# Ledger of designs, part 18: peptides against a protein of PDB entry 3VZA

Target 1, 98 residues: chain A of PDB entry 3VZA
Amino acid sequence: RVERLCKSKELFEERLGLEIRRIHNEQLQFIFRHIDHKDPDKPYMFTLSINEQGDYEVTSCTPPLDCISEFQLKVRETNNFSAFIANIRKAFTALSFK
Target 2, 62 residues: chain B of PDB entry 3VZA
Amino acid sequence: AAYVTQLYYKISRIDWDYEVEPARIKGIHYGPDIAQPINMDSSHHSRCFISDYLWSLVPTAW

## One batch from the design tools (peptide; made by RFdiffusion4, then SolubleMPNN)

Design b1_p10_3_s2 (from b1_p10_3, 6 letters changed)
Fold by OpenDDE base, seed 5:
Structure b1_p10_3_s2 (fold): chain B 98 residues (1-98), chain C 62 residues (1-62), chain A 10 residues (1-10)
Amino acid sequence: as target 1 above (98 residues)
Amino acid sequence: as target 2 above (62 residues)
Amino acid sequence: DDSLYQKLLE
């Protein structure tokens, strides 16, 4: 089972171009790659925590996204975490064309 | 790794087929409607195309 | 931190 889990993680990381890391202060770091077709390894990142109220909170976003605060509000309202992550990737993709 | 793989499924709704050759990207996407198969030869596509394609399967509607 | 994962997976 451990071997399967390791393989699964590696497949997701490569195929989705999304790495998920545990970082200090009880946060998760989401690192997108494969965004810029001219620079596939360029990382686009954000960090996520659960605040004292139990709500999703984006603690950093690199590069910054104007829409990230709205997405944070939307995920708190809908609990649609899948759409949250997908919309962030979409926004990073749009930013890469600038 | 159990938690992170569960999180990947929560995000993507994709379940991979782990019994195929490495160059074959095979699995099932469980969307809001009917489940759809994924079956592509990775050697025919760039890493960016593959990722873009897979993410295109994930609805962005809130 | 497993607690964060657990909260996200609820």
Scores: peptide ipSAE 0.430, ipTM 0.954, DockQ to the pose 0.793
Fold by OpenDDE base, seed 4:
Structure b1_p10_3_s2 (fold): chain B 98 residues (1-98), chain C 62 residues (1-62), chain A 10 residues (1-10)
Amino acid sequence: as target 1 above (98 residues)
Amino acid sequence: as target 2 above (62 residues)
Amino acid sequence: DDSLYQKLLE
């Protein structure tokens, strides 16, 4: 099982171009790659925590996204975490064309 | 890596087929309506195309 | 860190 879990993580990282890291102060870092077709290794990332109220909180976003605060509100309202991540990737993709 | 793999499934709703050769991207996407097979030859596509395609399977409706 | 994962997977 351990070997499969490791393989699974590697497959997701490569195929989705999404790396997920545990970082300091009980946060998760989400790192997107394969966004810019001209620079596939360029990272687009954000960090996420659970605040004292138990709500999702985006603690950083690089590069900045104007829509990130709205997405934070939406995920709190809907609890649709999948759509939350997918919309962020969509926003990063749009940003890469500017 | 149990938590992170569970999180990947929560995000993507994809379950990979681990029995195929590395060049074959095979699995199942479990959408809200219907499950769809994934079956790609990675040697025929760029990394960005593959990622874009897989993410296109994930609904963005809240 | 596991607490965050637990919340996300809740």
Scores: peptide ipSAE 0.426, ipTM 0.955, DockQ to the pose 0.829
Fold by OpenDDE base, seed 1:
Structure b1_p10_3_s2 (fold): chain B 98 residues (1-98), chain C 62 residues (1-62), chain A 10 residues (1-10)
Amino acid sequence: as target 1 above (98 residues)
Amino acid sequence: as target 2 above (62 residues)
Amino acid sequence: DDSLYQKLLE
């Protein structure tokens, strides 16, 4: 099982171009790569926590996204975490063309 | 690793086939209505194309 | 840190 879990994580990281890290103060860091086809290793990242009210809170976003606050509101309303992450990636993709 | 792999599934709704050779990207995407197979030869595509394709399977509707 | 994962996976 441990071997399977390790392989699973590696497959997701490479195939989705998404790394997920636990960082200080009970946060998760989401690191997207494979966004810019001209620079596949360029990272696009954000950090996420649960605030005192129990709500999802984006604590950082690099590069910054104008839409991140709206997405934070949407995920709180819908609890659709999958759409939340997918929309962030879409926004980063759009930003890479600027 | 158990938590993070569960999170990857929650995000992507993809279940990989772990028995195939590394160059074969094979699995199933579980959408809300229909499950769709994934079956790609990674040697035929760039890493960016593969990622873009897989993310295209994930609905963005809230 | 597991608490955050637990919240996300609920």
Scores: peptide ipSAE 0.425, ipTM 0.954, DockQ to the pose 0.832
Fold by OpenDDE base, seed 2:
Structure b1_p10_3_s2 (fold): chain B 98 residues (1-98), chain C 62 residues (1-62), chain A 10 residues (1-10)
Amino acid sequence: as target 1 above (98 residues)
Amino acid sequence: as target 2 above (62 residues)
Amino acid sequence: DDSLYQKLLE
């Protein structure tokens, strides 16, 4: 089972181009790659926490996204975490085209 | 890795087939209505194309 | 942190 879990994580990381890391202060870092076809290893990332009110809070976004605050609001309203992550990736993709 | 793999499923709704050759990207995407098979030969595509394709399966409607 | 994962996976 442990081996399966490790393999699963690796498959998701490579195939989705999404790495998820636990970082300091009870945060998760989401690192997207495979965004820029000309530079597949270029990272696009954001960090997420749960604030004192129990709500999702984006604590950083690199490169910055104008829409990130709206997405934070939307995920709080809908609790659709899947759409939240997918929309962020879509936004990063759009940004990569300058 | 249990938590993170669960999170990947929560995000993507993809369940991989772990018993196939490494070059075969095979699994199931569970959409809101129906499940769709995934079956790709990774050697025929770039990493970016593969990722873009898989993410295209994930609804962006809130 | 596991607590954050737990919250996300609720």
Scores: peptide ipSAE 0.424, ipTM 0.954, DockQ to the pose 0.769

Design b1_p10_3_s3 (from b1_p10_3, 7 letters changed)
Fold by OpenDDE base, seed 3:
Structure b1_p10_3_s3 (fold): chain B 98 residues (1-98), chain C 62 residues (1-62), chain A 10 residues (1-10)
Amino acid sequence: as target 1 above (98 residues)
Amino acid sequence: as target 2 above (62 residues)
Amino acid sequence: STDIYEWLLK
């Protein structure tokens, strides 16, 4: 089972171009690659925590996204975490063309 | 890696076929509607195209 | 505090 889990993680990282890492203070770092077709390895990332009220909180975003605060509000309202991550990737993609 | 793989599924709703040849990207996407198969030859596409395609399967409606 | 993975996957 351990081997299958390791392989699964590797496949998701490569195919989705998304790395997920646990970092200090009970946070997750989401690192998107394969965004810029001219520079596939360029990272686009944000960090996420659960605040004292139990709500999703974006603690950093690089590069900055004007829409990130709105997305944070939306995920709190809908609890649609999948749409939250997908919309962030879409926003990073749009930013890569500017 | 149990937690992170579960999180990948929560995000993407994709389940991979782990028994196929390495160059074959095969799996199932489970959306709100009927499940749809994924079946790609990675040697025919760029890494960015593959990622863009897979993410296009994930609904962005809140 | 609460494990973030457990929170996200509960």
Scores: peptide ipSAE 0.603, ipTM 0.959, DockQ to the pose 0.480
Fold by OpenDDE base, seed 2:
Structure b1_p10_3_s3 (fold): chain B 98 residues (1-98), chain C 62 residues (1-62), chain A 10 residues (1-10)
Amino acid sequence: as target 1 above (98 residues)
Amino acid sequence: as target 2 above (62 residues)
Amino acid sequence: STDIYEWLLK
């Protein structure tokens, strides 16, 4: 099972181009790659925590996204975490064309 | 590893087929209504194309 | 504080 889990993680990382790391202060770092077709290894990332009120909070976003605050509000309203992550990736993708 | 793989499923709704050759990207995407098979030869596509395609399966409607 | 993975997956 451990071997399967490790393989699963590696498959998701490579195929989705998404790495998820636990970092200090009980945060998760989401690192997107495969965004810029001219530079597939260029990272686009954000960090996430749960604030004192128990709400999703984006603690950093690199490069910055104008829409990230709106997405944070939307995920708090809908609790649709999947759409939250997917929309962030879409926004990073759009940013890579500018 | 258990938590992160569960999180990947929560995000993507993809379940991989782990019994196929490494070059074969095979699995199932579980959408709201339809389960769609995934079956790609990775050697025929760029990493960016593969990722873009897989993410295109994930709904962005809130 | 709560483990973030447990929070996200609850």
Scores: peptide ipSAE 0.603, ipTM 0.959, DockQ to the pose 0.519
Fold by OpenDDE base, seed 1:
Structure b1_p10_3_s3 (fold): chain B 98 residues (1-98), chain C 62 residues (1-62), chain A 10 residues (1-10)
Amino acid sequence: as target 1 above (98 residues)
Amino acid sequence: as target 2 above (62 residues)
Amino acid sequence: STDIYEWLLK
């Protein structure tokens, strides 16, 4: 089972181009790659925590996204975490075309 | 890594086939509607194309 | 304080 878990993590990281890391102060860092086809290793990242009210809170976003605050509101309203992450990746993708 | 793999599933709704050769990207995407198979030869695609394709399976509707 | 993974996956 341990071997499968390790392999699963590696497959997701490579195939989705998404790393998920636990960082200080009870936060998760989401690192997207494979966004820019001309620079596949360029990272696009944000950090997430649960605030005192128990709500999703984006604590950083690099590069900045104008829509991140709206997405934070939407995920709080819908609890659709999958759509939240997917929309962030979509926004990063759009940003890479500038 | 149990938590992170569970989170990947929560995000993507993809379950991989772990018994195939590394170059074969095989699995199942579970959406709100019908489950769809994934079966790609990674040697025929760029890493960016593969990622874009897989993410295209994930609904963005809130 | 709760683990963020446990919170997300509950």
Scores: peptide ipSAE 0.597, ipTM 0.958, DockQ to the pose 0.488
Fold by OpenDDE base, seed 5:
Structure b1_p10_3_s3 (fold): chain B 98 residues (1-98), chain C 62 residues (1-62), chain A 10 residues (1-10)
Amino acid sequence: as target 1 above (98 residues)
Amino acid sequence: as target 2 above (62 residues)
Amino acid sequence: STDIYEWLLK
């Protein structure tokens, strides 16, 4: 089972181009790659925490996204975490064409 | 490790087939409608194409 | 609303 879990994580990381890390102060770091087809290893990332009110809060976004505050509001309203992550990736993809 | 894989499933709704050769990307996507199979040869595609394709399966509607 | 996040950190 342990071997399967390790393999599963690696498959997701490679195939989705998404790495997820736990970092200091109980934050999650999401690192997207495979965004820019001309530079597949270029990272696009954001960090997420839960604030004192218990709400999702984006604590950083690199490169910055104009829409990130709206997405934070949407995920608080809908609790649709899947759409939250997918929309961020979509926004990073659009940014890579500039 | 179990927790992060569960998070990947919550995000993507993909379950992989772990019993195929490494070059075969095989699994099932469980979207809001009927489940769809995933079955592709990774050697025929770029890493970016594969990721874009898989993410295209994930709904962006809130 | 933050169950996924909290579960991951357990």
Scores: peptide ipSAE 0.246, ipTM 0.943, DockQ to the pose 0.176; fails the geometry check

Design b1_p10_3_s4 (from b1_p10_3, 5 letters changed)
Fold by OpenDDE base, seed 1:
Structure b1_p10_3_s4 (fold): chain B 98 residues (1-98), chain C 62 residues (1-62), chain A 10 residues (1-10)
Amino acid sequence: as target 1 above (98 residues)
Amino acid sequence: as target 2 above (62 residues)
Amino acid sequence: DTSLFEKLLE
Protein backbone atom coordinates (compact mmCIF):
# COMPACT_ATOMS: atom_id res chain seq x y z
CA ARG B 1 0.00 0.00 0.00
CA VAL B 2 2.84 2.39 0.79
CA GLU B 3 4.32 1.75 -2.64
CA ARG B 4 0.94 2.40 -4.25
CA LEU B 5 0.54 5.68 -2.38
CA CYS B 6 3.97 6.86 -3.46
CA LYS B 7 3.24 5.94 -7.07
CA SER B 8 -0.12 7.70 -6.90
CA LYS B 9 1.46 10.93 -5.68
CA GLU B 10 4.08 10.80 -8.44
CA LEU B 11 1.46 10.19 -11.12
CA PHE B 12 -0.65 13.13 -9.96
CA GLU B 13 2.36 15.43 -9.78
CA GLU B 14 3.51 14.60 -13.29
CA ARG B 15 0.16 14.31 -15.04
CA LEU B 16 -1.58 17.29 -13.45
CA GLY B 17 1.59 19.33 -13.21
CA LEU B 18 0.66 20.09 -9.61
CA GLU B 19 2.90 19.63 -6.59
CA ILE B 20 1.53 20.02 -3.07
CA ARG B 21 3.89 20.74 -0.18
CA ARG B 22 3.40 21.28 3.52
CA ILE B 23 5.35 24.36 4.53
CA HIS B 24 5.97 26.44 7.65
CA ASN B 25 3.20 27.97 9.74
CA GLU B 26 0.62 25.29 8.92
CA GLN B 27 0.28 26.08 5.22
CA LEU B 28 0.06 24.11 2.01
CA GLN B 29 1.94 25.27 -1.06
CA PHE B 30 0.44 24.49 -4.46
CA ILE B 31 2.92 24.58 -7.33
CA PHE B 32 1.61 24.45 -10.89
CA ARG B 33 3.86 23.57 -13.77
CA HIS B 34 3.07 22.69 -17.38
CA ILE B 35 1.29 26.05 -17.70
CA ASP B 36 3.52 27.70 -20.29
CA HIS B 37 4.02 25.37 -23.23
CA LYS B 38 7.19 27.26 -24.13
CA ASP B 39 8.54 26.86 -20.58
CA PRO B 40 6.87 23.80 -19.04
CA ASP B 41 8.92 23.87 -15.83
CA LYS B 42 8.06 27.48 -14.97
CA PRO B 43 6.27 27.39 -11.60
CA TYR B 44 3.04 29.17 -10.74
CA MET B 45 2.38 29.02 -7.02
CA PHE B 46 0.08 29.93 -4.18
CA THR B 47 -0.05 29.08 -0.49
CA LEU B 48 -3.14 28.28 1.51
CA SER B 49 -4.01 28.04 5.20
CA ILE B 50 -7.02 27.80 7.47
CA ASN B 51 -7.52 31.02 9.40
CA GLU B 52 -8.79 31.40 12.96
CA GLN B 53 -12.38 31.43 11.69
CA GLY B 54 -11.84 28.08 9.98
CA ASP B 55 -11.91 29.52 6.46
CA TYR B 56 -9.54 28.96 3.56
CA GLU B 57 -7.11 31.84 3.26
CA VAL B 58 -4.64 32.46 0.45
CA THR B 59 -1.43 33.65 2.08
CA SER B 60 0.62 34.19 -1.08
CA CYS B 61 0.32 33.99 -4.86
CA THR B 62 3.25 34.10 -7.29
CA PRO B 63 2.77 35.52 -9.80
CA PRO B 64 -0.04 37.62 -8.33
CA LEU B 65 -3.60 37.14 -9.58
CA ASP B 66 -6.17 39.92 -9.48
CA CYS B 67 -8.93 37.33 -9.14
CA ILE B 68 -7.46 35.40 -6.22
CA SER B 69 -9.39 37.33 -3.55
CA GLU B 70 -12.65 36.71 -5.36
CA PHE B 71 -11.85 33.00 -5.66
CA GLN B 72 -11.13 32.89 -1.94
CA LEU B 73 -14.55 34.36 -1.32
CA LYS B 74 -16.20 31.89 -3.69
CA VAL B 75 -14.62 28.80 -2.14
CA ARG B 76 -15.71 29.98 1.30
CA GLU B 77 -19.26 30.40 0.03
CA THR B 78 -19.53 27.22 -2.04
CA ASN B 79 -16.98 24.91 -0.40
CA ASN B 80 -16.12 23.78 -3.94
CA PHE B 81 -12.42 23.17 -3.45
CA SER B 82 -12.06 21.47 -6.83
CA ALA B 83 -13.43 24.49 -8.70
CA PHE B 84 -11.23 26.73 -6.57
CA ILE B 85 -8.01 25.01 -7.62
CA ALA B 86 -9.14 24.60 -11.23
CA ASN B 87 -10.04 28.28 -11.54
CA ILE B 88 -6.67 29.31 -10.16
CA ARG B 89 -4.95 27.15 -12.77
CA LYS B 90 -7.12 28.69 -15.48
CA ALA B 91 -6.16 32.15 -14.26
CA PHE B 92 -2.46 31.27 -14.28
CA THR B 93 -2.87 29.91 -17.79
CA ALA B 94 -4.43 33.16 -18.96
CA LEU B 95 -1.63 35.10 -17.31
CA SER B 96 1.01 33.07 -19.15
CA PHE B 97 -0.23 34.50 -22.45
CA LYS B 98 0.44 38.09 -21.37
CA ALA C 1 1.15 10.15 1.39
CA ALA C 2 -2.39 8.93 2.01
CA TYR C 3 -3.82 12.36 2.74
CA VAL C 4 -2.10 14.08 -0.18
CA THR C 5 -3.44 11.50 -2.63
CA GLN C 6 -6.88 12.03 -1.13
CA LEU C 7 -6.44 15.75 -1.73
CA TYR C 8 -5.50 15.10 -5.35
CA TYR C 9 -8.71 13.13 -5.73
CA LYS C 10 -10.68 15.89 -4.02
CA ILE C 11 -9.27 18.33 -6.57
CA SER C 12 -9.32 16.29 -9.78
CA ARG C 13 -11.84 13.50 -9.13
CA ILE C 14 -9.49 11.20 -11.03
CA ASP C 15 -8.70 7.61 -10.07
CA TRP C 16 -5.70 6.14 -11.89
CA ASP C 17 -5.22 2.64 -13.21
CA TYR C 18 -1.92 1.58 -11.66
CA GLU C 19 -1.59 -1.75 -13.49
CA VAL C 20 -0.72 -0.41 -16.96
CA GLU C 21 2.65 0.40 -18.49
CA PRO C 22 4.14 3.77 -17.48
CA ALA C 23 3.52 5.39 -20.87
CA ARG C 24 -0.21 4.66 -20.69
CA ILE C 25 -2.34 7.21 -18.86
CA LYS C 26 -5.44 5.30 -17.85
CA GLY C 27 -8.02 6.16 -15.27
CA ILE C 28 -11.52 7.35 -14.57
CA HIS C 29 -12.75 10.89 -14.07
CA TYR C 30 -15.77 11.05 -11.79
CA GLY C 31 -17.82 14.02 -12.83
CA PRO C 32 -21.02 15.12 -11.15
CA ASP C 33 -23.16 13.16 -13.59
CA ILE C 34 -21.22 10.58 -15.62
CA ALA C 35 -17.90 8.87 -15.01
CA GLN C 36 -15.61 9.15 -18.04
CA PRO C 37 -12.65 6.93 -18.90
CA ILE C 38 -9.19 8.35 -19.44
CA ASN C 39 -6.92 6.50 -21.86
CA MET C 40 -3.94 8.25 -23.41
CA ASP C 41 -0.55 7.32 -24.78
CA SER C 42 1.78 9.83 -23.14
CA SER C 43 4.42 9.31 -25.82
CA HIS C 44 2.12 11.00 -28.33
CA HIS C 45 1.63 14.20 -26.32
CA SER C 46 3.58 16.91 -24.55
CA ARG C 47 3.48 17.20 -20.78
CA CYS C 48 1.63 20.50 -21.12
CA PHE C 49 -0.99 19.02 -23.43
CA ILE C 50 -1.61 16.13 -21.05
CA SER C 51 -2.00 18.44 -18.07
CA ASP C 52 -4.25 20.84 -19.97
CA TYR C 53 -6.42 17.96 -21.11
CA LEU C 54 -6.79 16.47 -17.65
CA TRP C 55 -7.59 19.84 -16.11
CA SER C 56 -10.20 20.41 -18.82
CA LEU C 57 -12.11 17.54 -17.25
CA VAL C 58 -12.43 19.45 -13.96
CA PRO C 59 -15.50 21.71 -13.81
CA THR C 60 -14.85 25.35 -12.97
CA ALA C 61 -18.45 26.20 -12.11
CA TRP C 62 -18.80 27.09 -8.46
CA ASP A 1 -15.15 20.76 4.66
CA THR A 2 -11.57 21.55 5.64
CA SER A 3 -10.96 18.35 7.60
CA LEU A 4 -8.78 16.73 4.95
CA PHE A 5 -6.75 19.92 4.61
CA GLU A 6 -6.21 20.04 8.35
CA LYS A 7 -5.18 16.38 8.44
CA LEU A 8 -2.44 17.19 5.94
CA LEU A 9 -1.10 19.75 8.39
CA GLU A 10 -0.80 17.26 11.26
Scores: peptide ipSAE 0.566, ipTM 0.959, DockQ to the pose 0.166
Fold by OpenDDE base, seed 4:
Structure b1_p10_3_s4 (fold): chain B 98 residues (1-98), chain C 62 residues (1-62), chain A 10 residues (1-10)
Amino acid sequence: as target 1 above (98 residues)
Amino acid sequence: as target 2 above (62 residues)
Amino acid sequence: DTSLFEKLLE
């Protein structure tokens, strides 16, 4: 089971181009790669925590996204975490073409 | 590792087939409607194409 | 539901 879990994590990281890390101050860092077809290893990332009210809070976003505050509001309203992450990736993709 | 893989499933709704060769990307995407099979030969595509394709399966509607 | 997220931080 442990071996399978390790393999599963590696497959998701490579195939989705998404790495998830625990970082300081009780945060998760989401690192997207495979965004820029001309530079597949270029990272696009954001960090996320649960604030004192129990809500998702974006604590950083690199590069910055104008829409990130709206997405934070939407995920708090809908609890659709999947759409939240997918929309962020879509926004990073659009940014890579500018 | 168990929790992170659960989070990946929560995000993507993809379940991989772990019994195939490394170059074969095989699994199932569980969308809001009918489950859709995934079956790709990774040697025929770029890393970016593969990721873009898989993410295209994930709905962005709130 | 943030329970899974919180478990990841444990």
Scores: peptide ipSAE 0.568, ipTM 0.959, DockQ to the pose 0.166
Fold by OpenDDE base, seed 2:
Structure b1_p10_3_s4 (fold): chain B 98 residues (1-98), chain C 62 residues (1-62), chain A 10 residues (1-10)
Amino acid sequence: as target 1 above (98 residues)
Amino acid sequence: as target 2 above (62 residues)
Amino acid sequence: DTSLFEKLLE
C-alpha cells in the first residue's frame, strides 16, 4: 500500500503538474508546473494555511495574482476547494500568456 | 502520502488506474454528473497538453 | 471542511 501511495503521488505530480509540500508555520505550498508550454518547468506557486478563524488563507502567491483574494473569499464562501485550486491554475495559465 | 493523495483526489476527483504501463494515462474522473474515463497515450502528447487536458476536466464553477 | 488539510500538516 505504501508503494501504491507513493506511485499515486508521483502520478498526480507529473500528470497534473502540481506538487504539494508542507512548509514551515503549518502551511502547504502548491507548485504548478506545465503552465507555460515554452517553459514547462517554470513554477507558479502559492502557499495556504488555516488562519485563527479556521478559514483558508493564502499566505503567498508567486507570481502574484490580482484575483487571489477573490478566490480566497470564494473558497471560504463555497467550500469548493477543487474549484479554488482549478481557478488558481487557470489564472496562472492566463498570466503566462501576458 | 495517504493524506496528500486524498488531497489530490479532493482537488481533481481523478482516480488513476495503477495497473497499466507507465506510458498509459488511464483513470476515471468523477464529476458531479457522471464518471468519465481517462485513457491517453502520454507518448503522443506534451506534458503541458496532458496537464491542461486533465485540468480541463475539473469544474471551475464555484 | 479543512480537516484533511489539517491532517496533512500533522
Scores: peptide ipSAE 0.559, ipTM 0.959, DockQ to the pose 0.167
Fold by OpenDDE base, seed 3:
Structure b1_p10_3_s4 (fold): chain B 98 residues (1-98), chain C 62 residues (1-62), chain A 10 residues (1-10)
Amino acid sequence: as target 1 above (98 residues)
Amino acid sequence: as target 2 above (62 residues)
Amino acid sequence: DTSLFEKLLE
C-alpha cells in the first residue's frame, strides 16, 4: 500500500503539474508547473493555511493574482475546494499569456 | 502519503489506473454527472498539454 | 470542510 501511495503521488505531480508541500507555520504550499508552454518548469505558487476562525487563508501568491482574494471568499462561501484550486490554475494560465 | 493522495483526489476527482505501462495515462474522472474515462498516450503529447487537458476536466463553477 | 487539510498538517 505504501508503494502504491508513493506512485500515486508521483503520478499526480507529473500529470497535473501540481506539487503539494508542507511548510513552516502549519501551511501547505501549492506549486503549479506546466503552466507556460514555453517554460514548462516555471513555478506558479501559493500558500494556504487555516486561520483562527477555521477558514482557508491564502498567505502568499507568486506571481500575485488580483483575483486571489475573491477566490478565498468564494471557497469560504461554497466550500468547493476543487473549484478553488482549479480557478487559481486558470488564473495563473491567463497570467502566463503576456 | 495517504492524506496527500486524498487531497489530490479532493482537488481533481481523478482515480488513476496503476496497472498500465508508464506511457499510458489511464484513469477515471468523477464529475458531478457521469464518470468519464481518461486514456492517453503520453508519448504523443507535451507535458503542458497533458496537464491542461486533465485540468480542463475539473469544473470551475463554484 | 477543512478536516483533510488539517490532517495533512499533523
Scores: peptide ipSAE 0.566, ipTM 0.959, DockQ to the pose 0.167

Design b1_p10_4_s1 (from b1_p10_4, 6 letters changed)
Fold by OpenDDE base, seed 2:
Structure b1_p10_4_s1 (fold): chain B 98 residues (1-98), chain C 62 residues (1-62), chain A 10 residues (1-10)
Amino acid sequence: as target 1 above (98 residues)
Amino acid sequence: as target 2 above (62 residues)
Amino acid sequence: DSLLQKLLDM
C-alpha cells in the first residue's frame, strides 16, 4: 500500500503540476507548476491554514492574486475546496500571461 | 501519504490506473454527472498541456 | 493535523 500511495502522489504531482506540502504551524503549501508554458517549472504557490475561528485562511500567495481573498470567502461559504483550488490555478494561469 | 492522496482526489476527482505504462495517462474523472475516462499518451503532449487538460476537467463553479 | 482533517471532512 505504501508503494501505491507513493506512486499515486507522484502521478498527481507530475500530471496536475500540483505539489502539496505540510509545513510548520499546521499549514499546507500548494505549489503549482506547469502554469507558464514558457517556463513549466516556475512555481506558483499559496499556503493555507485554519484561523482562530476555524475558517480556511490563505496565509501567503506567491505571486499575489487580487482574487485570493474573494476565493477564500467563497470556499468558506461553499466548502467547495475543489473549485477553490481550480480557481486559484486558473487565476495563476491568467497571471502568467501578464 | 494517504491523507495527501485523499486530498488530491478531493481536489481533482481523478482516480489513476496504476497498471499501465508510465507514458500512458489513464484514469477516470468522476464529475458530478458522469464519470469520464482519461486516456492519453503523454509523449505526444507537453507537461503544461497535460496539466491544463486535466485541470479543465475540474469544475470551477462554486 | 487539524487542517488536513478539516479538509478531509469536507
Scores: peptide ipSAE 0.508, ipTM 0.955, DockQ to the pose 0.718
Fold by OpenDDE base, seed 1:
Structure b1_p10_4_s1 (fold): chain B 98 residues (1-98), chain C 62 residues (1-62), chain A 10 residues (1-10)
Amino acid sequence: as target 1 above (98 residues)
Amino acid sequence: as target 2 above (62 residues)
Amino acid sequence: DSLLQKLLDM
């Protein structure tokens, strides 16, 4: 089972171009790659935590996204984390064309 | 590792077929209405195309 | 991990 879990993680990382890392202070770092077709390894990243009110909070975003605050509000309202991540990737993709 | 893989499923709603050759990207995407099969030969596509395609399966509606 | 647990409880 441990071997299967490791393989599963590797498949998701490569196929989705998304790495998820646990970092200090109970945060998660999300690293998108495969965004820029001319530079597939270029990372697009954000970090996520839970604030004192218990709400999802984006603690960093590189490169910065103007829409990230709105997405943060939306995920708090809808609890649709899948849409949250997908919309962030879409925003990073749009940014890569500028 | 278990929690991370669960998170990947929560995000993507994809379940991989682990019994196929490494070059075969095979699985099932579980949308809210109909489950759709995934079956790609990775040697015929760029990494970016594959990722873009898989993410296109994930709804962005809130 | 509280963050992971919150995410998985959605």
Scores: peptide ipSAE 0.509, ipTM 0.954, DockQ to the pose 0.673
Fold by OpenDDE base, seed 5:
Structure b1_p10_4_s1 (fold): chain B 98 residues (1-98), chain C 62 residues (1-62), chain A 10 residues (1-10)
Amino acid sequence: as target 1 above (98 residues)
Amino acid sequence: as target 2 above (62 residues)
Amino acid sequence: DSLLQKLLDM
């Protein structure tokens, strides 16, 4: 089981180009790679927490995304976390073309 | 950890086949309509293409 | 972890 879980994590990280880390103050860091085809290892990342009201809150976004506040609102309204992450990746991809 | 793999599934809705050769990207994507198989030879694609393709399976509609 | 719990309960 442990071996399977480790393998699963590695497969997701490599194939999706998405790393998920637990960081201080009960936050999650999402690190996208494989965004820029010219620099596949260039990270695009954001951090997520729960605010005092219990709502998802993006605490940082690097590089900045103009749409991140709207996405935060949308995920609070819909609770569609999959679409939330996918849309952020889409936005980072668009940004990489400058 | 177990929570991480579960989170990946919640995000991607992909279940990997762990019994295939390392170069074979095989699994199932469970979309809102019909489950679709994934079966790629990673040696034929760049890492960016593979990731872009897999993410293209994930709906962006809220 | 409240954040993880919230995510996993979706």
Scores: peptide ipSAE 0.527, ipTM 0.955, DockQ to the pose 0.687
Fold by OpenDDE base, seed 3:
Structure b1_p10_4_s1 (fold): chain B 98 residues (1-98), chain C 62 residues (1-62), chain A 10 residues (1-10)
Amino acid sequence: as target 1 above (98 residues)
Amino acid sequence: as target 2 above (62 residues)
Amino acid sequence: DSLLQKLLDM
């Protein structure tokens, strides 16, 4: 089972180009790669935590996204975390064309 | 590790086939209505194309 | 982790 879990993580990281890290102060870091076709290894990332009210909060975003605050509001309203992550990736993709 | 893999499924709704050769990207995407098979030869595509394709399966509607 | 648990409970 442990071997399967390790393989699963590796497959998701490579195929989705998404790495998920647990970092200090009970935060999660989401690192997207394979965004820029001219520079596939260039990272696009954001950090997520729970604030004092118990709501999801984006604590950093690199590069910055104008839409990130709106997405944070949407995920709090809908609890659709899948759409939250997918929309962030779409926004990073659009930014890579600038 | 179990928690992270569960999170990947929660995000993507993809379940991989772990018994195929490494060059074959095979699995199932579970959409809201119909489950769709994934079956790609990774040697025929760039890493960026593969990722873009897989993410295109994930709905962005809130 | 409380954040992971919250995400998985959604």
Scores: peptide ipSAE 0.506, ipTM 0.955, DockQ to the pose 0.706

